Peptides against a protein of PDB entry 3V4L. Designs and how they scored, part 61

Target 1, 386 residues: chain A of PDB entry 3V4L
Amino acid sequence: GQPLAKDKVALLIGNMSYWEHPKLKAPLVDVYELTNLLRQLDFKVVSLLDLTEYEMCNAVDEFLLLLDKGVYGLLYYAGHGYENFGNSFMVPVDAPNPYRSENCLCVQNILKLMQEKETGLNVFLLDMCRKRNDYDDTIPILDALKVTANIVFGYATCQGAEAFEIQHSGLANGIFMKFLKDRLLEDKKITVLLDEVAEDMGKCHLTKGRQALEIRSSLSEKRALTDPVQGAPCSAEALVRNLQWAKAHELPESMCLKFQCGVHIQLGFAAEFSNVMIIYTSIVHKPPEIIMCDAYVTDFPLDLDIDPKHANKGTPEETGSYLVSKDLPKHCLYTRLSSLQKLKEHLIFTVCLSYQYSGLEDTVEEKQEVNVGKPLIAKLDMHRGL

## One batch from the design tools (peptide; made by RFdiffusion4, then SolubleMPNN)

Design b1_p12_3_s2 (from b1_p12_3, 7 letters changed)
Fold by OpenDDE base, seed 2:
Structure b1_p12_3_s2 (fold): chain B 386 residues (1-386), chain A 12 residues (1-12)
Amino acid sequence: as target 1 above (386 residues)
Amino acid sequence: YEVPVAGVIKLE
């Protein structure tokens, strides 16, 4: 019979904005495109950008809570990384220079924990370098892995080599995602699909002799990312998993704010990632006696580290949002919240209306506080340990 | 010592 997944869950992490290391660009596009493809494959996807060590640990713990017997688990990582003694280390954005294993997440430790959940399939897609870190001589004593015959690693590069992004004018994929995205929806055994991606990458003149995909697999069954999910959630655990994922993807409802001057503002919300939200404001009604009016958002929680210089932009692109700009309404002011994982409390902020009456030189201001609760990933309370 | 950046690098 066709293999069935009990459910399908993916965690995608893209680290770019490193504190002590070179900044990356490809992970933004790669995580976004992979999220959209895995959603078409009926995966429950959590997509996160720019995580600290602590935030990465919590994201992995929350991902492991979504795993159970016969569930397909997929972990994608794009960012800095290294490989020592056959162990893969993902580098958080706050990692020191030099970083060590104590500052990084070991993928083989995550695999051990996934095997304890009795998962149906474990897929790791690692879009990072695999060079040795000569500043870390720590030999991790890892417990022996179980023989589960359901593990697939797709490494963007071979052992001891680098993974690359292509520097073009504008947004570009990393090399691995450039080829993976063209094949990912194919109804093929995941190891066969990755082998075709390796062949496509091997034909590219830019990557020939610089980067080659490595596949490591124990997968004994014909499992595909296209395998159908077993029907409606019949267990309490499946219902809890569906509710937990739904909470992590719930946007605030759009609001119509009414000011005393008779101006009406539409306040809207859009998700770029599970931890990245865009707020947009538009004037939907203006009395004729008001000649000019603008609606600004301000007074955000300090935990979000919002620079006012990057808030209230006339285009999504001026906020650093290049991916969702087509789906946003036009003629708004836009603000991008890129660190929703840091939010400990409700998202409370101020909408400030600045306006001028015909025949008055003085600008008038009205303010309204807005509470939108915990948006997106902030509902998971990833900070419960601090 | 430049730490060898074991990370995604740009192809020029």
Scores: peptide ipSAE 0.042, ipTM 0.696, DockQ to the pose 0.469
Fold by OpenDDE base, seed 4:
Structure b1_p12_3_s2 (fold): chain B 386 residues (1-386), chain A 12 residues (1-12)
Amino acid sequence: as target 1 above (386 residues)
Amino acid sequence: YEVPVAGVIKLE
């Protein structure tokens, strides 16, 4: 019969905004596009940008809580990385220069933990360099992996080589995602799909002799990303997994705020990623006696590190939100919250209405506090150490 | 010593 997944869960991490290392661009687009494709494949997707070591550990732990017997687990990582002695290390955004294995997440350790969950399939898609880090001579003593015959690694590059992003004037995929996205929805064994992606990459003049896909697999069954999820969640574990994922993706409801002056503000929310939310405000009603009127969001929790210079922009793009801008209402003020994983408390902020009456030169302000609870990934309390 | 960033390199 066709293989069935008990469920499908993906963790996608895109690290770009490194503190001590060169900033990347491709992971933004790659995580977003892969999220949309995996959702079409009935994956529960957690998509996270710009994680610290601690936040990456917690994201992996939360991902492992979603895994169970016969679940398909997919980990995608795009960012800086290295490979020492056949161990792949994902580099967090706060990693020092030079970084070492103690500052990084070992993919083979994650695989070990996934094997303990008795998963139906383990897919790793690693869009990172595989050069040796000569500043880390530590040979990690890894526990022996189980022989589960359900493992697939897609490395964006070959051993000892670099992975590349194409310098484009705009948003562009990394080289791996550029070819992967065209094949990802195909009903093929995952190793066959990745082999076709490797052939497509090998035909590209930009990648030829610079980057080649490596497939490392121990996959005894014809498993595909298209394999259907086994019917209604009948187990308590499946219900818990569904509830946990749903909590991590619940947006605040859109609000209509009414001010004393008679102005009505629409406050809306959009998810860009599991840890990235856009807040938008619009004037939906204005009395005729009010000539100018703007609705700003301010007084965010300090844990979010919101720079006021990047808040309340006339376009989503001015906030750094290029991907969801088409799905947002026009003629708003936009604010991008890019670090929802840092939120320890409820998201409380102020909507400040600044306005002028006809025939008065003085600006009047009215303020309303808004509590939206814990949006998106902030519901998982990832900042609580396990 | 800059670690040669073993990460996605921008193709120039």
Scores: peptide ipSAE 0.033, ipTM 0.699, DockQ to the pose 0.508
Fold by OpenDDE base, seed 5:
Structure b1_p12_3_s2 (fold): chain B 386 residues (1-386), chain A 12 residues (1-12)
Amino acid sequence: as target 1 above (386 residues)
Amino acid sequence: YEVPVAGVIKLE
């Protein structure tokens, strides 16, 4: 019969906004497009941008809690990285310059932990450099891996080489994702699919002699990303996994706020990523006596590091949201919360209505506090160790 | 020593 997955779970990390290293651009588009494709493949996807070392560790730990016997696990990483002695290191956004193994996540350590879960398939897609870091002389003593026939690595580049993004004025994919996205939905064994992606990359004049896909696999079975999920979640573990995933994707309900002046505001929420949410406000009713009115969101928790200069924009694009703008209501004010993983408490903020009556020169303000609980990834309490 | 970073291809 066709192989069945017990479930399918993916963690996607895109690091771009490095503190001490060159900023990247491609991971934004790459994580977003891959998220949408994996959702069409019935994956439970957690998508995260710009994680610190601590936040990356917690994201991996939460991902490992979703893994179990016969579950398909996929880890995608796009960002800076290196490879020393056959160990791949993902570089967090807070990594010092130079970074070392103690500042980075070792992929082979994650693989060891995935093998302990007896997963049906382990896929690593590593869109990072594989050059040696000569500032890191540490040889990780890795425990012996179990002999398993269910591991697939897709490295965006060969050993000792760089992974590249294309610098455009607009949004563009990284080189690996540019070719991967065109084939990802194909009903093929994952190693055959990646081999076809490698051939497509090999035909590209931009990457020829600079970047080549490497496939490393022990996969002896015909397993595909298209393999159907086995039946209704009847196990306690499947119910827990479904609940944990649902928590990480729960948006606040849309609200209609009523002010004393008779103005009504629609407050809405949209997910860009599991840690990135857009708040939007619109005036849905205005008394005729009110000539001007604007609805601003303010007083966010300090942990979110919201710059007021980037809040309450007339377009999603002015907030830095270029990917979901087509799916948002028009004629709103937009605010992008890009660091929901940092939220320790409930998301409490103020909606401030500024308005003017006909024949009065003075502006009037009314304020309402809004508590939306813990949105999206903030429900996983990724900060419990601080 | 050089810190490995992601390469940027400029389209000319």
Scores: peptide ipSAE 0.056, ipTM 0.726, DockQ to the pose 0.713
Fold by OpenDDE base, seed 1:
Structure b1_p12_3_s2 (fold): chain B 386 residues (1-386), chain A 12 residues (1-12)
Amino acid sequence: as target 1 above (386 residues)
Amino acid sequence: YEVPVAGVIKLE
């Protein structure tokens, strides 16, 4: 019979905004497009951008809590990385220059922990460099991995080689995701799918002799990302997993705010990633005596590190949101909350209505405080160790 | 012309 997954869970990490290293661009598009494809494959996807070491550790721990016997686990990483002695290290955005293994996450350690969960399939898609780090003399003494025969690595590049982005005038995928996305929905054994992606990359004149996909697999069974999820959650653990994932993706409900002047504001929320939310405000009712009015959001928690210069924009694109702008209402003011993982408390902020009456030169302000609880990934309390 | 930019480089 066709293999069944008990469930399917993916963690996608895209690191771009490095503090001490070159900034990347492709991880934004790559994580977004891969999220949408994996959702079509019935994966529970957590998608995270720009994580610190601590935040990456917590994201991996939360991902491991979603894994159980016969669950398919997929880890995708796009960002800086290195490989020492066959161990792959993912570089957090706060990593020092030079970075060491103590500042990075070892993929083989994550694999060990996934093997302890008795997973049905372990897929690693590593869109990072695999150069040696000559500043890291640490040889990780990894315990011998169990023989689970269910492991697949897709490396965007060969050992000791670099991974590349395509220099385009707009948003573009990394080279690996450019070819992976075209085949990801195919009902094929995951190693066969990755071999076809490797052939497509090998035909590209841009990548020829610069970047080649490496596949490392112990997968003894015909397992595919298209494998159906086994029906109704038959275990308490499967129900808990479904509830935990649902909590991490719950948006605040849209609100209608009523001001004393008779102006009504619609406050709405959209997810770009599990840790990135767009707030949008629109005037839905204005009394005729009010000639002008605008609704600004302000007084955000300091943990979110929101620059007011990037808040309350007339377009999603002016906030840095280029991917979800088509799905957003028009004629709003938009604010992008990146780094929802940093939120320790409830998201409390102020909606400030600035308005002018006909025949008065002075602007009037009314304010309402809004508490939307913990949105998206902030419900997982990734900070419980700080 | 699309040029592969080494994005994910460890700067040495």
Scores: peptide ipSAE 0.026, ipTM 0.663, DockQ to the pose 0.109; fails the geometry check

Design b1_p12_3_s3 (from b1_p12_3, 6 letters changed)
Fold by OpenDDE base, seed 2:
Structure b1_p12_3_s3 (fold): chain B 386 residues (1-386), chain A 12 residues (1-12)
Amino acid sequence: as target 1 above (386 residues)
Amino acid sequence: YDVPVPGVIELE
């Protein structure tokens, strides 16, 4: 019969805003495009940008809680990385320069933990450099992996080589994602799909002799990313998994705020990633006696590190939101919250209305506090795992 | 020794 997945779960991490290392650009687009493709494949996708070491550990732990017997697990990583002694290390944004194994996440350790969950398929897509880190001579003592014939690694590059971004005028993919996205929806065994991606990359004059896809697999069965999920969740564990994923993707409801002057503001929310949300405000009603009226958001929790200079922009693009701008309402003020994983408490902020009456020179202000609870990834309470 | 970093390929 056709293989069935008990469920399908993906964790996508894109690190770009490094503190002590060169900043990247492609992980933003690559994580977003891959998220949309995996959702079309009925994956439960958690998509995270710019994680610290601690935040990456917690994201992996939460991902492992979603895994169970016969579940398909996919881990994608785009960012800085290295390979020492056949072990792949993902570099967090807060990693020191030089970084070492104690500052990084070992992919083979994650694989060990996935094998303990008795997963149906384990896919790793590693869009990172595979050069040796000569500043880290640590030989990790890894426990012996179980012999499971269900593992696939897609490395964006060869051992000892670099992965590259394609810089165009505007938003560009990494080289790996450029070719992967065109094939990912095909109903093929995952190793056959990745082999076709490797051929497409090898035909490109830009990548030829610079970057080549490497496939490492123990996969003995004909399993595809297109394999159907087993029907309605029959177990308590499957219901808990579905509820946990749904909580991590629940946006705040849109609100209509009414001010004493008779102005009405629409407050709305959009998800860019599991840890990135856009807040937008629009004036939906204004009394005719009010000649000027602006509504802005302020007083965010300090844990979110919101620079007021980047808040309340006239376009989504001015906030750094280039991907979801087409799905947002026009003629709003926009604010991007890019670090929702740092939120320990409820998201409480102020909506401030500034307005002027006809024939009065003085500007009047009214304020309303808004509590939207824990949005998106902040509902997983990733900080409680210690 | 340089730390391994992703490179950028400019497409002309």
Scores: peptide ipSAE 0.026, ipTM 0.634, DockQ to the pose 0.704
Fold by OpenDDE base, seed 3:
Structure b1_p12_3_s3 (fold): chain B 386 residues (1-386), chain A 12 residues (1-12)
Amino acid sequence: as target 1 above (386 residues)
Amino acid sequence: YDVPVPGVIELE
């Protein structure tokens, strides 16, 4: 019979906005497209952008809580990275220059923890450089891995090489994701699928002699990402896992705000990623005596580090939201909250209505405070410990 | 021509 997954869980991390390192672009598109594909494959996907060391550790810990016996675990990482002594290190956005293993997440340590969960399949897709870091001579003494025969690594590049982005005039995938996305939905053993991706990369004139996919596998069974999830969750652990995932994806309900002047505002929310939300405001009713009115969002929690200059844009694209803009209502003001992982408390903010009456020169303001609770990933309290 | 850039796309 076809293998069954007890469940399928993916953590996708895309780091781009490095503090002390060069900024990337591809991880934005790569994490988004991979999220949508893995959701079509019935994966529970947590998608996170621009994580600090601490936030990456917590994201991995929360991912490990979703893993159990016979669960398929997939970790995707796009960002800076290195490989020392056969250990892969993912570089957080707050990593110092130079970074060391103490500032980074070791993938083999995550694999060890996944093996303790008795997972059905462990897939690592590492879209990062694999050069040696000459500033880190730490030889990690790793305990011997268990022989689980269920491990697959897809490295975007060969050992000692760089991973590349394609310089496009717009949003583009990284090289690995460009080829991976075309095959990811195929009902094939994951190692066969990745081998076909490697062949496609090898045929591309852009990548030929620059980047080659490396596959490392101990997978003894015919397991695919298309393998069906075992039916209704019958265990208490499966119910807890489903609830934990659902919490990380709960958007605030859309609100209709009514101001004293008789203006009605629709306040809406959209998820771009598990830690990235778009707030949008629209005027749904305006009295005829009001000639002009706008609804601004302001007074966000300081933990979110929201620059007001990037808030209340006339287009999603002006906020840096290029991917979900088609699914958003038009004729709004848009604000992108890109760091929901940082939210310790409820998301409380002010909706400020600025308006003008016909025949009055002065602009009038009305304000309403809005509490939307903890949106998306903020429900997991990824800051538990700071 | 789309050129593969290692890591950093310097926006010129």
Scores: peptide ipSAE 0.031, ipTM 0.652, DockQ to the pose 0.166
Fold by OpenDDE base, seed 1:
Structure b1_p12_3_s3 (fold): chain B 386 residues (1-386), chain A 12 residues (1-12)
Amino acid sequence: as target 1 above (386 residues)
Amino acid sequence: YDVPVPGVIELE
């Protein structure tokens, strides 16, 4: 019979805004598109951008808590990386220059921990460079991996090579995701699917002799990403997993704020990623005696590093939100919160209404504090330990 | 030797 997954869980990390290294662009689009495809495949997806070492460790730990016997685990990473002695290292955004293994996450260590969970399938999709880091002389003494016969690695490039993104006029995928996205929904054994992606990449004139997909697998069974989830969660662990994932994806409810002047503001929330939320404000009622009014959001928690110059924009695109703008209401002011993982407390902020009465030259301000609790990934308290 | 980083392929 077709294999059944007990559940399907994915962690997607896209690092692009490096402090001490060249900035990337493709991880933004790649994580977003892969998230949408994996959701169509009934994966529980956590999607995270621009993580520090500490935040990456915590994201992996939370991902491992969602894994259990017969669960399909998928880890995708797009960013800087290297490979020393067959060990793959994912580079956090705060990594020093040069970075070492002590500043990075070892994928084979994550695999070891996934094997301890007795997972049904372990898929790693690594969209990073695989060149040796000559500044890292550490030979990781990895314990012998268990023979689980359920492991698949898709490397965007071959050993000792670079991975590339396509520079185009706009947002574009990395080369690996460009071909992967066209095949990902196919009902095929995951290794067969990746072989077809490798053939499609191999036909591309841009990648020929520069980048080739490498597949490393011990997968003995015909398992696919399309494999159905086994029916209603029969275990307490499956219920806990579903609740934990749901908490990490719960948006604040849309609010109608009423000001003393009689103006009504709609405050809404949209998820771009598990750690990226857009706040939008719109004026839904204005008394006729008020000629002009605007609703600004301000006084955010310092942990979110919100620059006021990038807040309260007339378009989502002016905030750096190019992917979800089509799904947002029009005629709002938009603010993008890109670091929700950093939120230690409740998201409390001020809505400031600036307005003018007919026949008065002076602007009047009214302020209302809003508490929306912990949105999205901030509910997992990824800071429990700093 | 610079640490290997992802490269950009320009589409002409």
Scores: peptide ipSAE 0.023, ipTM 0.652, DockQ to the pose 0.706
Fold by OpenDDE base, seed 5:
Structure b1_p12_3_s3 (fold): chain B 386 residues (1-386), chain A 12 residues (1-12)
Amino acid sequence: as target 1 above (386 residues)
Amino acid sequence: YDVPVPGVIELE
């Protein structure tokens, strides 16, 4: 019979906004497109941008809580990285220059922990450099891996080589994702699918002799990303997993705020990623006596590091939201919260209505405080330990 | 510092 997954879970990390290293662009589009494809494959997807070392560790720990016997686990990473002694290191955005193994996440340590969960399939898609870091002389003493015959690595590049992004004026994929996305929905054994992606990359004139896909696998069974999830979640563990995933994807409900002047504001929320939310406001009712009326969001928690200069924009694109803008209501003011993992408390903020009456020169303000609880990834309390 | 960094390919 066709293999069945007990469930399918993916963690996608895209690091771009490095503090001490060159900024990247491709991971934004790559994580977004891969998220949408894996959702079509019935994966439970957590998608995260720009994580610190601590935040990456917590994201991996939360991902491991979603894994269990016969579950398919997929980890995707796009960002800076290196490979020393056959160990792959993912570089967090707060990593020092030079970085070392103590500042980075070892993928083989994550694999060990996934093997302890008795997963049905372990897929790693590593869109990072595999060049040796000569500033790190540490040889990690890794525990011996179990022989599980269910491991697949897709490395965007060969051992000792660099991974590349193409410098475009607009939004573009990295080289690996450009070819992976065209095949990801195919009902094929995952190693066969990746081999076809490797052939497609090998035909590209830009990457020829610079970057080639490496597939490392022990996969003895015909497992595919298209494999159906085994029927209704009848186990307590499957129910817990479904609830934990649902918590990380729960948006605040849309609100209709009523001000004393008779203005009504619609407040809405949209997810760009598991840690990135767009807030939008619109005037849905205005008395005829009010000639001008604007609704701003302000007074965000300090942990979110919201620059007011980037809040309350007339377009999603002016906030840095280029991917979800087509799915948002038009004629709003937009604010992008890009660091929801940093939220320790409830998301409390102020909606400020600024308005003018016909025949009065003075602008009037009314304010309402809004508490929307913990949105999206903020429900997982990724800050437990500071 | 020659840190292993993803290279940018310029499109010619």
Scores: peptide ipSAE 0.021, ipTM 0.636, DockQ to the pose 0.720

